# Peptides against a protein of PDB entry 4J2C: the designs that were tried, part 1

All scores and structures are predictions.

Target 1, 107 residues: chain A of PDB entry 4J2C
Amino acid sequence: MEDPFFVVKGEVQKAVNTAQGLFQRWTELLQDPSTATREEIDWTTNELRNNLRSIEWDLEDLDETISIVEANPRKFNLDATELSIRKAFITSTRQVVRDMKDQMSTS
Structure headers, positions and changes below count from the first letter of each chain, unless a header shows other numbers.
Peptide ipSAE is a variant of ipSAE made for these designs: the mean of its two directions, with the distance scale d0 fixed at 1.0 Angstrom where the peptide's residues are scored. Compare it only between designs on the same protein; published cut-offs may not carry over.
A fold fails the geometry check if it doesn't show the stated peptide or something in it is severely misdrawn.

## One batch from the design tools (peptide; aimed at target 1 R86)

Design b1_p8_1 (made by RFdiffusion4)
Pose (drawn by RFdiffusion4):
Structure b1_p8_1 (pose): chain A 104 residues (1-33, 37-107), chain P 8 residues (1-8)
Amino acid sequence: MEDPFFVVKGEVQKAVNTAQGLFQRWTELLQDPTREEIDWTTNELRNNLRSIEWDLEDLDETISIVEANPRKFNLDATELSIRKAFITSTRQVVRDMKDQMSTS
Amino acid sequence: SPLHEYYH
């Protein structure tokens, strides 16, 4: 089989970009005074977070699985470090948006 | 899914 981690990583990257875009408009709709547009934007943004959060759990489990069985997966260590790094940074990106959404 | 099939 081929390892789909980078495929799913790509998907997460696109959803984050989508979430970044919605978050920008979401901020605008609040700072320059309708309800219907705000509601749609808010829930779609939450939809992107739902997908991202889910995908990160699975991706993080794959790292746990690979480390428990290194010989089967034969992953380059640098590549593996970068994988954890992606999860770490993406989790921070998502958390930060939600915090701004909570206060704003 | 492909990710689950490959890793599980």

Design b1_p8_1_s1 (made by RFdiffusion4, then SolubleMPNN; from b1_p8_1 with Y6F H8Y)
Fold by OpenDDE base, seed 2:
Structure b1_p8_1_s1 (fold): chain B 107 residues (1-107), chain A 8 residues (1-8)
Amino acid sequence: as target 1 above (107 residues)
Amino acid sequence: SPLHEFYY
């Protein structure tokens, strides 16, 4: 059986890319009201929030797998370097999400 | 879920 961690990781990466695009548009709309409609602002905001929420959910699941592996390393036989990469991915991605959320909450 | 099936 293939390790599904990478499948979810890939989905998270795609969602991050999507969120970054939406965040850029969100920023543009708020910076120049003359080019923004309430409809587009709402749509963009909602889509962005949905993507961020999706990412956070997946990260929680991925993070749980880390705990499971660390609790039973022999069962999974993962390399220490691989485990570090997985942890780093979760940490860095959470930071990316946090940065966007922080900016959204202060606008 | 796929993660559950593999890790649990």
Scores: peptide ipSAE 0.568, ipTM 0.934, DockQ to the pose 0.915
OpenDDE base, seeds 1, 3, 4, 5: peptide ipSAE 0.567, 0.565, 0.566, 0.568; ipTM 0.934, 0.933, 0.933, 0.934; seed 5 fails the geometry check

Design b1_p8_1_s2 (made by RFdiffusion4, then SolubleMPNN; from b1_p8_1, 3 letters changed)
Fold by OpenDDE base, seed 4:
Structure b1_p8_1_s2 (fold): chain B 107 residues (1-107), chain A 8 residues (1-8)
Amino acid sequence: as target 1 above (107 residues)
Amino acid sequence: SKLHEFYY
């Protein structure tokens, strides 16, 4: 059986890309309300929140797999470098999400 | 889930 970590990682990466685009639009809409409809603001905000929530959920699951592997390394036989990459991905992605959420909460 | 199937 193939390791599904990469499948979920890919889904997270897609969600991050989508969220970043939505965040940019969200910022633009709020910078100039005269060019924005309430409908687009609401849609953009909701889509952004949904993507961020999806990312956070997947990151939680991915993070759990790290704990499982570290608790039983012989079962999975993951390369140390690969494990580091996985950890770094989770850490950096969490930071990206946090930055967007922080800006949304202060607006 | 796929993760559960593989890791649990």
Scores: peptide ipSAE 0.564, ipTM 0.931, DockQ to the pose 0.918
OpenDDE base, seeds 1, 2, 3, 5: peptide ipSAE 0.568, 0.567, 0.563, 0.565; ipTM 0.933, 0.933, 0.932, 0.932; seeds 1, 2, 5 fail the geometry check

Design b1_p8_1_s3 (made by RFdiffusion4, then SolubleMPNN; from b1_p8_1, 3 letters changed)
Fold by OpenDDE base, seed 4:
Structure b1_p8_1_s3 (fold): chain B 107 residues (1-107), chain A 8 residues (1-8)
Amino acid sequence: as target 1 above (107 residues)
Amino acid sequence: SPLDEFYK
């Protein structure tokens, strides 16, 4: 059976890229209200929040797999380097999401 | 889910 971790990781990466684009647009809309419609602000905000929630949900699932592997390393036989890369991905991605959420909460 | 099936 192929390890599904990479499939979910790929989906998270795509969602991050999408969220970053939406966040940039969100910032632009709020910086120039004269050119921003209520409809686009609402759509952008909702899409951004949806993507961020999707990322957070997937990260929780990915983080759980790491805990499972660490609890039973012989079953999965993952090397330390791969496990480190997976942990780093989750940590760095959480920080990216946190930074966007922090900026949204202060606006 | 695929994760649940693989990681159990």
Scores: peptide ipSAE 0.592, ipTM 0.940, DockQ to the pose 0.847
OpenDDE base, seeds 1, 2, 3, 5: peptide ipSAE 0.589, 0.591, 0.586, 0.589; ipTM 0.939, 0.940, 0.939, 0.939

Design b1_p8_1_s4 (made by RFdiffusion4, then SolubleMPNN; from b1_p8_1, 4 letters changed)
Fold by OpenDDE base, seed 1:
Structure b1_p8_1_s4 (fold): chain B 107 residues (1-107), chain A 8 residues (1-8)
Amino acid sequence: as target 1 above (107 residues)
Amino acid sequence: SKLEEFYK
């Protein structure tokens, strides 16, 4: 059986890219209300929140795999470099999500 | 899920 970690990682990366695009549009709409309809603001905000929530959920699942591997290192035989890369991805992605959420909560 | 099948 192949390790599905990278499949989910790829899905998270796609969702992050989508969220960043939505976040940029969200910012633009709020900065210039004359170019924004209430419908687009609501749609963009909703899509952005949904993407962020999806990312957070996947990150929790990915983070759990780290705990499982660390509890059973001989079963999975992942080297320190690979494990470090996985941890760094989760940490950095959480920060990206947190930054967007912080800006949305203070707008 | 795929993760659950592999990581258990």
Scores: peptide ipSAE 0.561, ipTM 0.932, DockQ to the pose 0.869
OpenDDE base, seeds 2, 3, 4, 5: peptide ipSAE 0.558, 0.555, 0.556, 0.553; ipTM 0.932, 0.931, 0.931, 0.931

Design b1_p8_2 (made by RFdiffusion4)
Pose (drawn by RFdiffusion4):
Structure b1_p8_2 (pose): chain A 104 residues (1-33, 37-107), chain P 8 residues (1-8)
Amino acid sequence: MEDPFFVVKGEVQKAVNTAQGLFQRWTELLQDPTREEIDWTTNELRNNLRSIEWDLEDLDETISIVEANPRKFNLDATELSIRKAFITSTRQVVRDMKDQMSTS
Amino acid sequence: SPLHEYYS
């Protein structure tokens, strides 16, 4: 089999980009005074978070699985470090948006 | 899914 981690990583990257875009418009709709557009934007943004959060759980489990069985997966260590790094950074990106959504 | 199958 081929390892799909980077495929799913790519999917997470796109959803973050989409979430970043929605978050920008979401901020605007609040700072320059309708309800229907705000509601749609808010819930689509939450939809992007739902997908990202779920994907990060699975991706993080795969790292746990690979470390428990290194010989089977034969992953380059640098590549593996970069994988954890992606989960770390992406989790921070998502958390930051939600915090701004909570206060704003 | 492919990710679950590969890492199962």

Design b1_p8_2_s1 (made by RFdiffusion4, then SolubleMPNN; from b1_p8_2, 3 letters changed)
Fold by OpenDDE base, seed 1:
Parts: sequence; C-alpha cells; structure tokens
Structure b1_p8_2_s1 (fold): chain B 107 residues (1-107), chain A 8 residues (1-8)
Amino acid sequence: as target 1 above (107 residues)
Amino acid sequence: SKLEEFYS
C-alpha cells in the first residue's frame, strides 16, 4: 500500500495555486471598483474562502499523520529528511494561507 | 479516507 500523504499533498498544492489566483483577482477587484461587479466579488470571495478552508482541513489531516508517525517511528520507518520535508510543507503552507486570510480580514 | 486507512 502506497503512502497517501503525497496524494493529499498534491491536492493541497493545487488548492494553494487556485487560491493564490483567486486572491490576486480578489485584490484586483477591490482595488479597481470600476472593473468589478458585485457578483464577481462575491463569487471570487466565496471561492477563495472555500479553497482556503479546504487547504486548512487537509493540512490538519496531514499534520495528524505526522503525529502518528512520530508516535510510532519504527512502524513507518520514515527517513528523517522526508519527515522534515513534510513538516516544512505544512508550516510553509499554513503561512501562505494565513497571509491571505490576514489581508482578507483587513479589507 | 485514504489517510485513515494507511495511518490507522
């Protein structure tokens, strides 16, 4: 059985890319109201929030797997470098999400 | 889920 961590990681990465695109559009719409309709603003905002929520949920699941591995190191026998990469991915991705959410909350 | 199957 293959480790599904990478599958979920890939899904998170895709969601991050999507969110970043939506965030950029969101910023553009708010900074130039003349080119923005209420419908697009609402759609973009909603899609962005949904993506961010999805990412956060997946990150929580991924983070839990790390806790399980660390509690049972011999069972999974993960390379230390690989484990570090997994942790770094979660940490950095959370920061990316946090930055977008912070900017959304101030606008 | 896939994660649950592998890690539980």
Scores: peptide ipSAE 0.571, ipTM 0.934, DockQ to the pose 0.857
OpenDDE base, seeds 2, 3, 4, 5: peptide ipSAE 0.570, 0.564, 0.569, 0.567; ipTM 0.934, 0.933, 0.933, 0.933

Design b1_p8_2_s2 (made by RFdiffusion4, then SolubleMPNN; from b1_p8_2 with H4E Y6F)
Fold by OpenDDE base, seed 4:
Structure b1_p8_2_s2 (fold): chain B 107 residues (1-107), chain A 8 residues (1-8)
Amino acid sequence: as target 1 above (107 residues)
Amino acid sequence: SPLEEFYS
């Protein structure tokens, strides 16, 4: 069986890119109300939240795989470099999500 | 899920 970690990682990366685009539009709509409708603001906000929740869910699953691998190193035979890359991806992606959520909660 | 099947 092929390692599905990279498939989920790819899905997360796509969701991050989508969320960043939605976040940019969200900020634009709030910065200039004359160019915004309440409908677009609500739609954009909802889509953004959905993407962020999806990312957070996948990151929890990916994070769990790290724990499993570290508890069973011989079973998976992953080198330290690969594990570091996986951990760094989860950490940095969580930070990206947190930054967007923080701005949304204060605006 | 694929992750569950591979890692569990």
Scores: peptide ipSAE 0.583, ipTM 0.938, DockQ to the pose 0.928
OpenDDE base, seeds 1, 2, 3, 5: peptide ipSAE 0.582, 0.582, 0.581, 0.582; ipTM 0.938, 0.937, 0.937, 0.937

Design b1_p8_2_s3 (made by RFdiffusion4, then SolubleMPNN; from b1_p8_2 with H4K Y6F)
Fold by OpenDDE base, seed 2:
Structure b1_p8_2_s3 (fold): chain B 107 residues (1-107), chain A 8 residues (1-8)
Amino acid sequence: as target 1 above (107 residues)
Amino acid sequence: SPLKEFYS
């Protein structure tokens, strides 16, 4: 069986890219009200939030797999390098999400 | 989920 971690990782990466695009638009809309409609602001905000929530959920699942692997390393046979890469991905992605959320909450 | 199945 192929490790589904990479599938979910890929989905998260796609969602991050989408979120970043939405965040950029969100920022633009709020910076220049003359070119923004309430409808687009609301749509963009909702889409962005949905993507961020999806990412966060996936990250929680991915993070749990790390704990599972570490609890039973022989079962999964992952080397330290691979595990580090996975952890780094989760950590860095959480930071990206957090940065966007922080800016949204303060705007 | 695939994760649950693989990592169970």
Scores: peptide ipSAE 0.559, ipTM 0.931, DockQ to the pose 0.866
OpenDDE base, seeds 1, 3, 4, 5: peptide ipSAE 0.557, 0.555, 0.559, 0.558; ipTM 0.931, 0.930, 0.931, 0.931

Design b1_p8_2_s4 (made by RFdiffusion4, then SolubleMPNN; from b1_p8_2, 3 letters changed)
Fold by OpenDDE base, seed 2:
Structure b1_p8_2_s4 (fold): chain B 107 residues (1-107), chain A 8 residues (1-8)
Amino acid sequence: as target 1 above (107 residues)
Amino acid sequence: SALEEFYS
């Protein structure tokens, strides 16, 4: 069976890229109200939030796999390097999401 | 989910 971790990772990465684009637009809309409509602001905000929630959910699932692997190392036979890469991805991605959420909550 | 199936 193919390890689905990387499939989900890819989906998360795609969602992050999408979110970053939406976040950029979100900031632009709020910084220049004269060029923004409430409709686009609301749409962008909702899309952004949806993406962020999706990412967070996936990260929780990915994080759980780490715990499972670490509890059953022989079953999955992942080397330390690969495990570190997986952990780093989750950690760094959570930070990216957190940064966007923090800015949204303070704006 | 795929993750659940693979990782149980």
Scores: peptide ipSAE 0.590, ipTM 0.938, DockQ to the pose 0.817
OpenDDE base, seeds 1, 3, 4, 5: peptide ipSAE 0.588, 0.584, 0.589, 0.586; ipTM 0.938, 0.937, 0.938, 0.938

Design b1_p8_3 (made by RFdiffusion4; failed a check: a repeat of another design)
Pose (drawn by RFdiffusion4):
Formats: sequence, C-alpha cells, structure tokens
Structure b1_p8_3 (pose): chain A 104 residues (1-33, 37-107), chain P 8 residues (1-8)
Amino acid sequence: MEDPFFVVKGEVQKAVNTAQGLFQRWTELLQDPTREEIDWTTNELRNNLRSIEWDLEDLDETISIVEANPRKFNLDATELSIRKAFITSTRQVVRDMKDQMSTS
Amino acid sequence: SPLHEYYH
C-alpha cells in the first residue's frame, strides 16, 4: 500500500485555509456594524474545525502506530519529525482561532 | 478509510 498520511495532511491544510478565510470574514462581520450571514459563517467555520480536529486525532494515532512498529513502516526519521510538527502547529492554529472566537 | 486500512 501507499501511505496516505500526506494525502490527509493535504486535506487538513485545505480546511485550515478555508477556516482562515471564514475567520477573517467572521471578524469583519463583528467589527464593522446581518444575523443570518453571521450565523452561516460561524457554523461553517465550526464545520471546518470539526473536520480538522477529527483528522488530527487520526493522524496523531498513525504516528503512535508507526513508532510502536518502526520496521513495518520504514519512515525516514526527518519525515516522521515533520509529521508530528504538522500536528503540533495545526493544533495551535486551530486553538488560536477558537480563542479569538470566544473573546470576540 | 484509506488511512485506517494502511495503519490498522
């Protein structure tokens, strides 16, 4: 089989981009004074977070699985480090948006 | 899913 981690990584990257775009408009709709547009934007943004959070759990499990069985997966160590790094950074990106959503 | 099939 081919390892789909990077495919799913790509999917997570797109949803983050989409979330970043919605977050920008979401901030605007609050700072320059309707209800219907705000509601749609808020819930779609939350929809992007649902998908991202889920995908990060699975991707993080795959790293746990690979480390428990290194010979089967034969992953380059640098590549593996970059994978954890992606989960770390993406989690931070998502958390930060939610915090701004909570205070704003 | 493909990710689950490959890793599980």

Design b1_p8_3_s1 (made by RFdiffusion4, then SolubleMPNN; from b1_p8_3, 3 letters changed)
Fold by OpenDDE base, seed 4:
Structure b1_p8_3_s1 (fold): chain B 107 residues (1-107), chain A 8 residues (1-8)
Amino acid sequence: as target 1 above (107 residues)
Amino acid sequence: SKLHEFYY
């Protein structure tokens, strides 16, 4: 059986890309309300929140797999470098999400 | 889930 970590990682990466685009639009809409409809603001905000929530959920699951592997390394036989990459991905992605959420909460 | 199937 193939390791599904990469499948979920890919889904997270897609969600991050989508969220970043939505965040940019969200910022633009709020910078100039005269060019924005309430409908687009609401849609953009909701889509952004949904993507961020999806990312956070997947990151939680991915993070759990790290704990499982570290608790039983012989079962999975993951390369140390690969494990580091996985950890770094989770850490950096969490930071990206946090930055967007922080800006949304202060607006 | 796929993760559960593989890791649990």
Scores: peptide ipSAE 0.564, ipTM 0.931, DockQ to the pose 0.919
OpenDDE base, seeds 1, 2, 3, 5: peptide ipSAE 0.568, 0.567, 0.563, 0.565; ipTM 0.933, 0.933, 0.932, 0.932; seeds 1, 2, 5 fail the geometry check

Design b1_p8_3_s2 (made by RFdiffusion4, then SolubleMPNN; from b1_p8_3, 3 letters changed)
Fold by OpenDDE base, seed 4:
Structure b1_p8_3_s2 (fold): chain B 107 residues (1-107), chain A 8 residues (1-8)
Amino acid sequence: as target 1 above (107 residues)
Amino acid sequence: SPLEEFYK
């Protein structure tokens, strides 16, 4: 059976890329209100929040798989390198999301 | 979900 971790990881990566684009636009709209419509601000904000929530949800699921594997390593037979890569992905992605959320909360 | 099916 194919390991579904990579499928979810791919979805998270896509959502991160989308969120980063939306965040950039969000910043631009707030930086120059004269070029921003309420409609685009609202749409961008909502889409950004949706993507961030999606990422956080998936990261929780991915993080749980790590715990499951570590609790029963023989069952899954993942090498230490792969496990480290998975952990690093979750950690770094959480930081990316946190940085965007922190900036949004101060605006 | 696929994760739940694989990681149980």
Scores: peptide ipSAE 0.577, ipTM 0.937, DockQ to the pose 0.806
OpenDDE base, seeds 1, 2, 3, 5: peptide ipSAE 0.576, 0.575, 0.571, 0.576; ipTM 0.936, 0.936, 0.936, 0.936

Design b1_p8_3_s3 (made by RFdiffusion4, then SolubleMPNN; from b1_p8_3, 3 letters changed)
Fold by OpenDDE base, seed 1:
Structure b1_p8_3_s3 (fold): chain B 107 residues (1-107), chain A 8 residues (1-8)
Amino acid sequence: as target 1 above (107 residues)
Amino acid sequence: SALHEFYY
């Protein structure tokens, strides 16, 4: 059986890219209300929140796999480099999500 | 899920 970690990682990466695009549009709409309809603002905000929530959910699942591997190292036989890459991805992605959420909460 | 099948 192949390790599905990178499949989920890829899905998270795609969701991050989508969220960043939505976040950029969200920022543009709020910076220039004359170009923004209420409908697009609402749609963009909802899509952005949904993407961020999806990312956070997947990150929790990915983070749990780290704990499982660390508790059972011989079962999975992942080297330190691979584990570091996985941890770094989760940490950095959480930061990206947090930064967007912080800006949304203070707008 | 795929993760569950592999890790659990």
Scores: peptide ipSAE 0.568, ipTM 0.931, DockQ to the pose 0.890
OpenDDE base, seeds 2, 3, 4, 5: peptide ipSAE 0.567, 0.565, 0.565, 0.566; ipTM 0.931, 0.930, 0.930, 0.930; seed 2 fails the geometry check

Design b1_p8_3_s4 (made by RFdiffusion4, then SolubleMPNN; from b1_p8_3 with Y6F H8Y)
Fold by OpenDDE base, seed 2:
Structure b1_p8_3_s4 (fold): chain B 107 residues (1-107), chain A 8 residues (1-8)
Amino acid sequence: as target 1 above (107 residues)
Amino acid sequence: SPLHEFYY
């Protein structure tokens, strides 16, 4: 059986890319009201929030797998370097999400 | 879920 961690990781990466695009548009709309409609602002905001929420959910699941592996390393036989990469991915991605959320909450 | 099936 293939390790599904990478499948979810890939989905998270795609969602991050999507969120970054939406965040850029969100920023543009708020910076120049003359080019923004309430409809587009709402749509963009909602889509962005949905993507961020999706990412956070997946990260929680991925993070749980880390705990499971660390609790039973022999069962999974993962390399220490691989485990570090997985942890780093979760940490860095959470930071990316946090940065966007922080900016959204202060606008 | 796929993660559950593999890790649990």
Scores: peptide ipSAE 0.568, ipTM 0.934, DockQ to the pose 0.916
OpenDDE base, seeds 1, 3, 4, 5: peptide ipSAE 0.567, 0.565, 0.566, 0.568; ipTM 0.934, 0.933, 0.933, 0.934; seed 5 fails the geometry check

Design b1_p8_4 (made by RFdiffusion4; failed a check: a repeat of another design)
Pose (drawn by RFdiffusion4):
Structure b1_p8_4 (pose): chain A 104 residues (1-33, 37-107), chain P 8 residues (1-8)
Amino acid sequence: MEDPFFVVKGEVQKAVNTAQGLFQRWTELLQDPTREEIDWTTNELRNNLRSIEWDLEDLDETISIVEANPRKFNLDATELSIRKAFITSTRQVVRDMKDQMSTS
Amino acid sequence: SPLHEYYS
């Protein structure tokens, strides 16, 4: 088989980009005074977070699985470090948006 | 899914 981690990584990257875009408009709709557009934008943004959060759990499990069985997966160590790094940074990106959503 | 199958 081929390892799909980077495929799913790509999917997560696109959803974050979408979420970033929605978050920007979401901030605008609040700072320059309708309800219907705000509601749609808010829930779509939350839809992007749902997908990202779920994907990060699975991706993080794959790292746990690879480390428990290194010979089977034969992953380059640098590549593996970058994988954890992606999860770390992406989790921070998502958390930050939600915090701004909570206060704003 | 492909990710679960590959890492199972």

Design b1_p8_4_s1 (made by RFdiffusion4, then SolubleMPNN; from b1_p8_4 with H4E Y6F)
Fold by OpenDDE base, seed 4:
Structure b1_p8_4_s1 (fold): chain B 107 residues (1-107), chain A 8 residues (1-8)
Amino acid sequence: as target 1 above (107 residues)
Amino acid sequence: SPLEEFYS
């Protein structure tokens, strides 16, 4: 069986890119109300939240795989470099999500 | 899920 970690990682990366685009539009709509409708603001906000929740869910699953691998190193035979890359991806992606959520909660 | 099947 092929390692599905990279498939989920790819899905997360796509969701991050989508969320960043939605976040940019969200900020634009709030910065200039004359160019915004309440409908677009609500739609954009909802889509953004959905993407962020999806990312957070996948990151929890990916994070769990790290724990499993570290508890069973011989079973998976992953080198330290690969594990570091996986951990760094989860950490940095969580930070990206947190930054967007923080701005949304204060605006 | 694929992750569950591979890692569990």
Scores: peptide ipSAE 0.583, ipTM 0.938, DockQ to the pose 0.930
OpenDDE base, seeds 1, 2, 3, 5: peptide ipSAE 0.582, 0.582, 0.581, 0.582; ipTM 0.938, 0.937, 0.937, 0.937

Design b1_p8_4_s2 (made by RFdiffusion4, then SolubleMPNN; from b1_p8_4 with H4K Y6F)
Fold by OpenDDE base, seed 2:
Structure b1_p8_4_s2 (fold): chain B 107 residues (1-107), chain A 8 residues (1-8)
Amino acid sequence: as target 1 above (107 residues)
Amino acid sequence: SPLKEFYS
């Protein structure tokens, strides 16, 4: 069986890219009200939030797999390098999400 | 989920 971690990782990466695009638009809309409609602001905000929530959920699942692997390393046979890469991905992605959320909450 | 199945 192929490790589904990479599938979910890929989905998260796609969602991050989408979120970043939405965040950029969100920022633009709020910076220049003359070119923004309430409808687009609301749509963009909702889409962005949905993507961020999806990412966060996936990250929680991915993070749990790390704990599972570490609890039973022989079962999964992952080397330290691979595990580090996975952890780094989760950590860095959480930071990206957090940065966007922080800016949204303060705007 | 695939994760649950693989990592169970």
Scores: peptide ipSAE 0.559, ipTM 0.931, DockQ to the pose 0.866
OpenDDE base, seeds 1, 3, 4, 5: peptide ipSAE 0.557, 0.555, 0.559, 0.558; ipTM 0.931, 0.930, 0.931, 0.931

Design b1_p8_4_s3 (made by RFdiffusion4, then SolubleMPNN; from b1_p8_4 with H4R Y6F)
Fold by OpenDDE base, seed 5:
Structure b1_p8_4_s3 (fold): chain B 107 residues (1-107), chain A 8 residues (1-8)
Amino acid sequence: as target 1 above (107 residues)
Amino acid sequence: SPLREFYS
């Protein structure tokens, strides 16, 4: 059985890329109201928040797997390097999401 | 979910 961690990781990475594009557009719409319709602002905001929420849920699941592995390392036999990579991915991705959310909440 | 199945 293939480790599904990498599948979810890939899905998160895709969602991050999508969110970054939406965030850029969201920023542009707010910077130049003359080019922004309420419909596009609402759509972009909703799509962005949906993506961010999806990422957060996946990261929570991924983070749980790390706790499980650390509680029973011999069952999974993952080396320290692999665990570090997984942890770093979750940490850095959470920061990316947090930065976007912070900017959205303060605008 | 695949994660739950694999990691319990």
Scores: peptide ipSAE 0.566, ipTM 0.932, DockQ to the pose 0.763
OpenDDE base, seeds 1, 2, 3, 4: peptide ipSAE 0.563, 0.561, 0.562, 0.564; ipTM 0.932, 0.931, 0.931, 0.932

Design b1_p8_5 (made by RFdiffusion4)
Pose (drawn by RFdiffusion4):
Structure b1_p8_5 (pose): chain A 104 residues (1-33, 37-107), chain P 8 residues (1-8)
Amino acid sequence: MEDPFFVVKGEVQKAVNTAQGLFQRWTELLQDPTREEIDWTTNELRNNLRSIEWDLEDLDETISIVEANPRKFNLDATELSIRKAFITSTRQVVRDMKDQMSTS
Amino acid sequence: SFEEKYLE
């Protein structure tokens, strides 16, 4: 089999980009005074977070699985470190948006 | 639509 981690990583990257775009418009719709557009933008942004959060759980489990069985997966250590790094940074990116959504 | 405006 081929390892799909980077495929799913790519998918997460695109959803983050989409979320970044919606978050920008979401901020605008609040700072320069309708209801319908705000509601749609808010819930789609939440939809992107739902997908991202779920994907990060699975991706994080795969790292736990690889570490429990290193010989089977034969992953380059640097590559593996970068994988954890992606989960770390992406979690921070998602958390930050939600915080701004909570206060704004 | 909002889908067409923002997602497409």

Design b1_p8_5_s1 (made by RFdiffusion4, then SolubleMPNN; from b1_p8_5, 4 letters changed)
Fold by OpenDDE base, seed 3:
Structure b1_p8_5_s1 (fold): chain B 107 residues (1-107), chain A 8 residues (1-8)
Amino acid sequence: as target 1 above (107 residues)
Amino acid sequence: SLRDKYLN
């Protein structure tokens, strides 16, 4: 059976890819208003925000699992390398989300 | 929840 961590990780990765696509479109719509409708801008903005929130929520769940594993090392028997990779994923993904949010708030 | 899966 697949570790449930990777199930959520996969969902986060998909959401990140979706968000990045939406972010690109969001940027394009704002860059050239003549090609944009208010409806598409609103839709894109809302979808993007929803994806970002979804990612952030999942990252919190993923972070909790790390805490659980670290508190119960014998039960889970994860090596330091795997744990490091999991931590790095959360950290880097949070940064990706933060970068998009920062640009949305300052544009 | 994911947390529950780890705790149970």
Scores: peptide ipSAE 0.422, ipTM 0.896, DockQ to the pose 0.024
OpenDDE base, seeds 1, 2, 4, 5: peptide ipSAE 0.420, 0.409, 0.410, 0.415; ipTM 0.895, 0.891, 0.892, 0.894

Design b1_p8_5_s2 (made by RFdiffusion4, then SolubleMPNN; from b1_p8_5, 3 letters changed)
Fold by OpenDDE base, seed 1:
Structure b1_p8_5_s2 (fold): chain B 107 residues (1-107), chain A 8 residues (1-8)
Amino acid sequence: as target 1 above (107 residues)
Amino acid sequence: SLRSKYLE
């Protein structure tokens, strides 16, 4: 069976890609209001926020598994390098999300 | 949940 961590990780990665596309469109709509309808702005904004929220929730879930593993190292015997990769993924993904959220909040 | 899978 596939490690459930990687299943969720994959879902997060897909959501990030989707969010990045939505964010790009969001910025385009704001840069040239003449090409933007209120409907598209609202749709894009809502979809983007939903994706970001989904990512954040999944990251919390992933982060919790790390805490469980670290609290029970003998049970899981996870490779140190693998654990580092998992942590790095969460950290870097949170940064990506934070960057988009920061720009949205200042617009 | 993902948590439950790690606690079983």
Scores: peptide ipSAE 0.397, ipTM 0.887, DockQ to the pose 0.023
OpenDDE base, seeds 2, 3, 4, 5: peptide ipSAE 0.388, 0.396, 0.391, 0.394; ipTM 0.883, 0.887, 0.884, 0.886

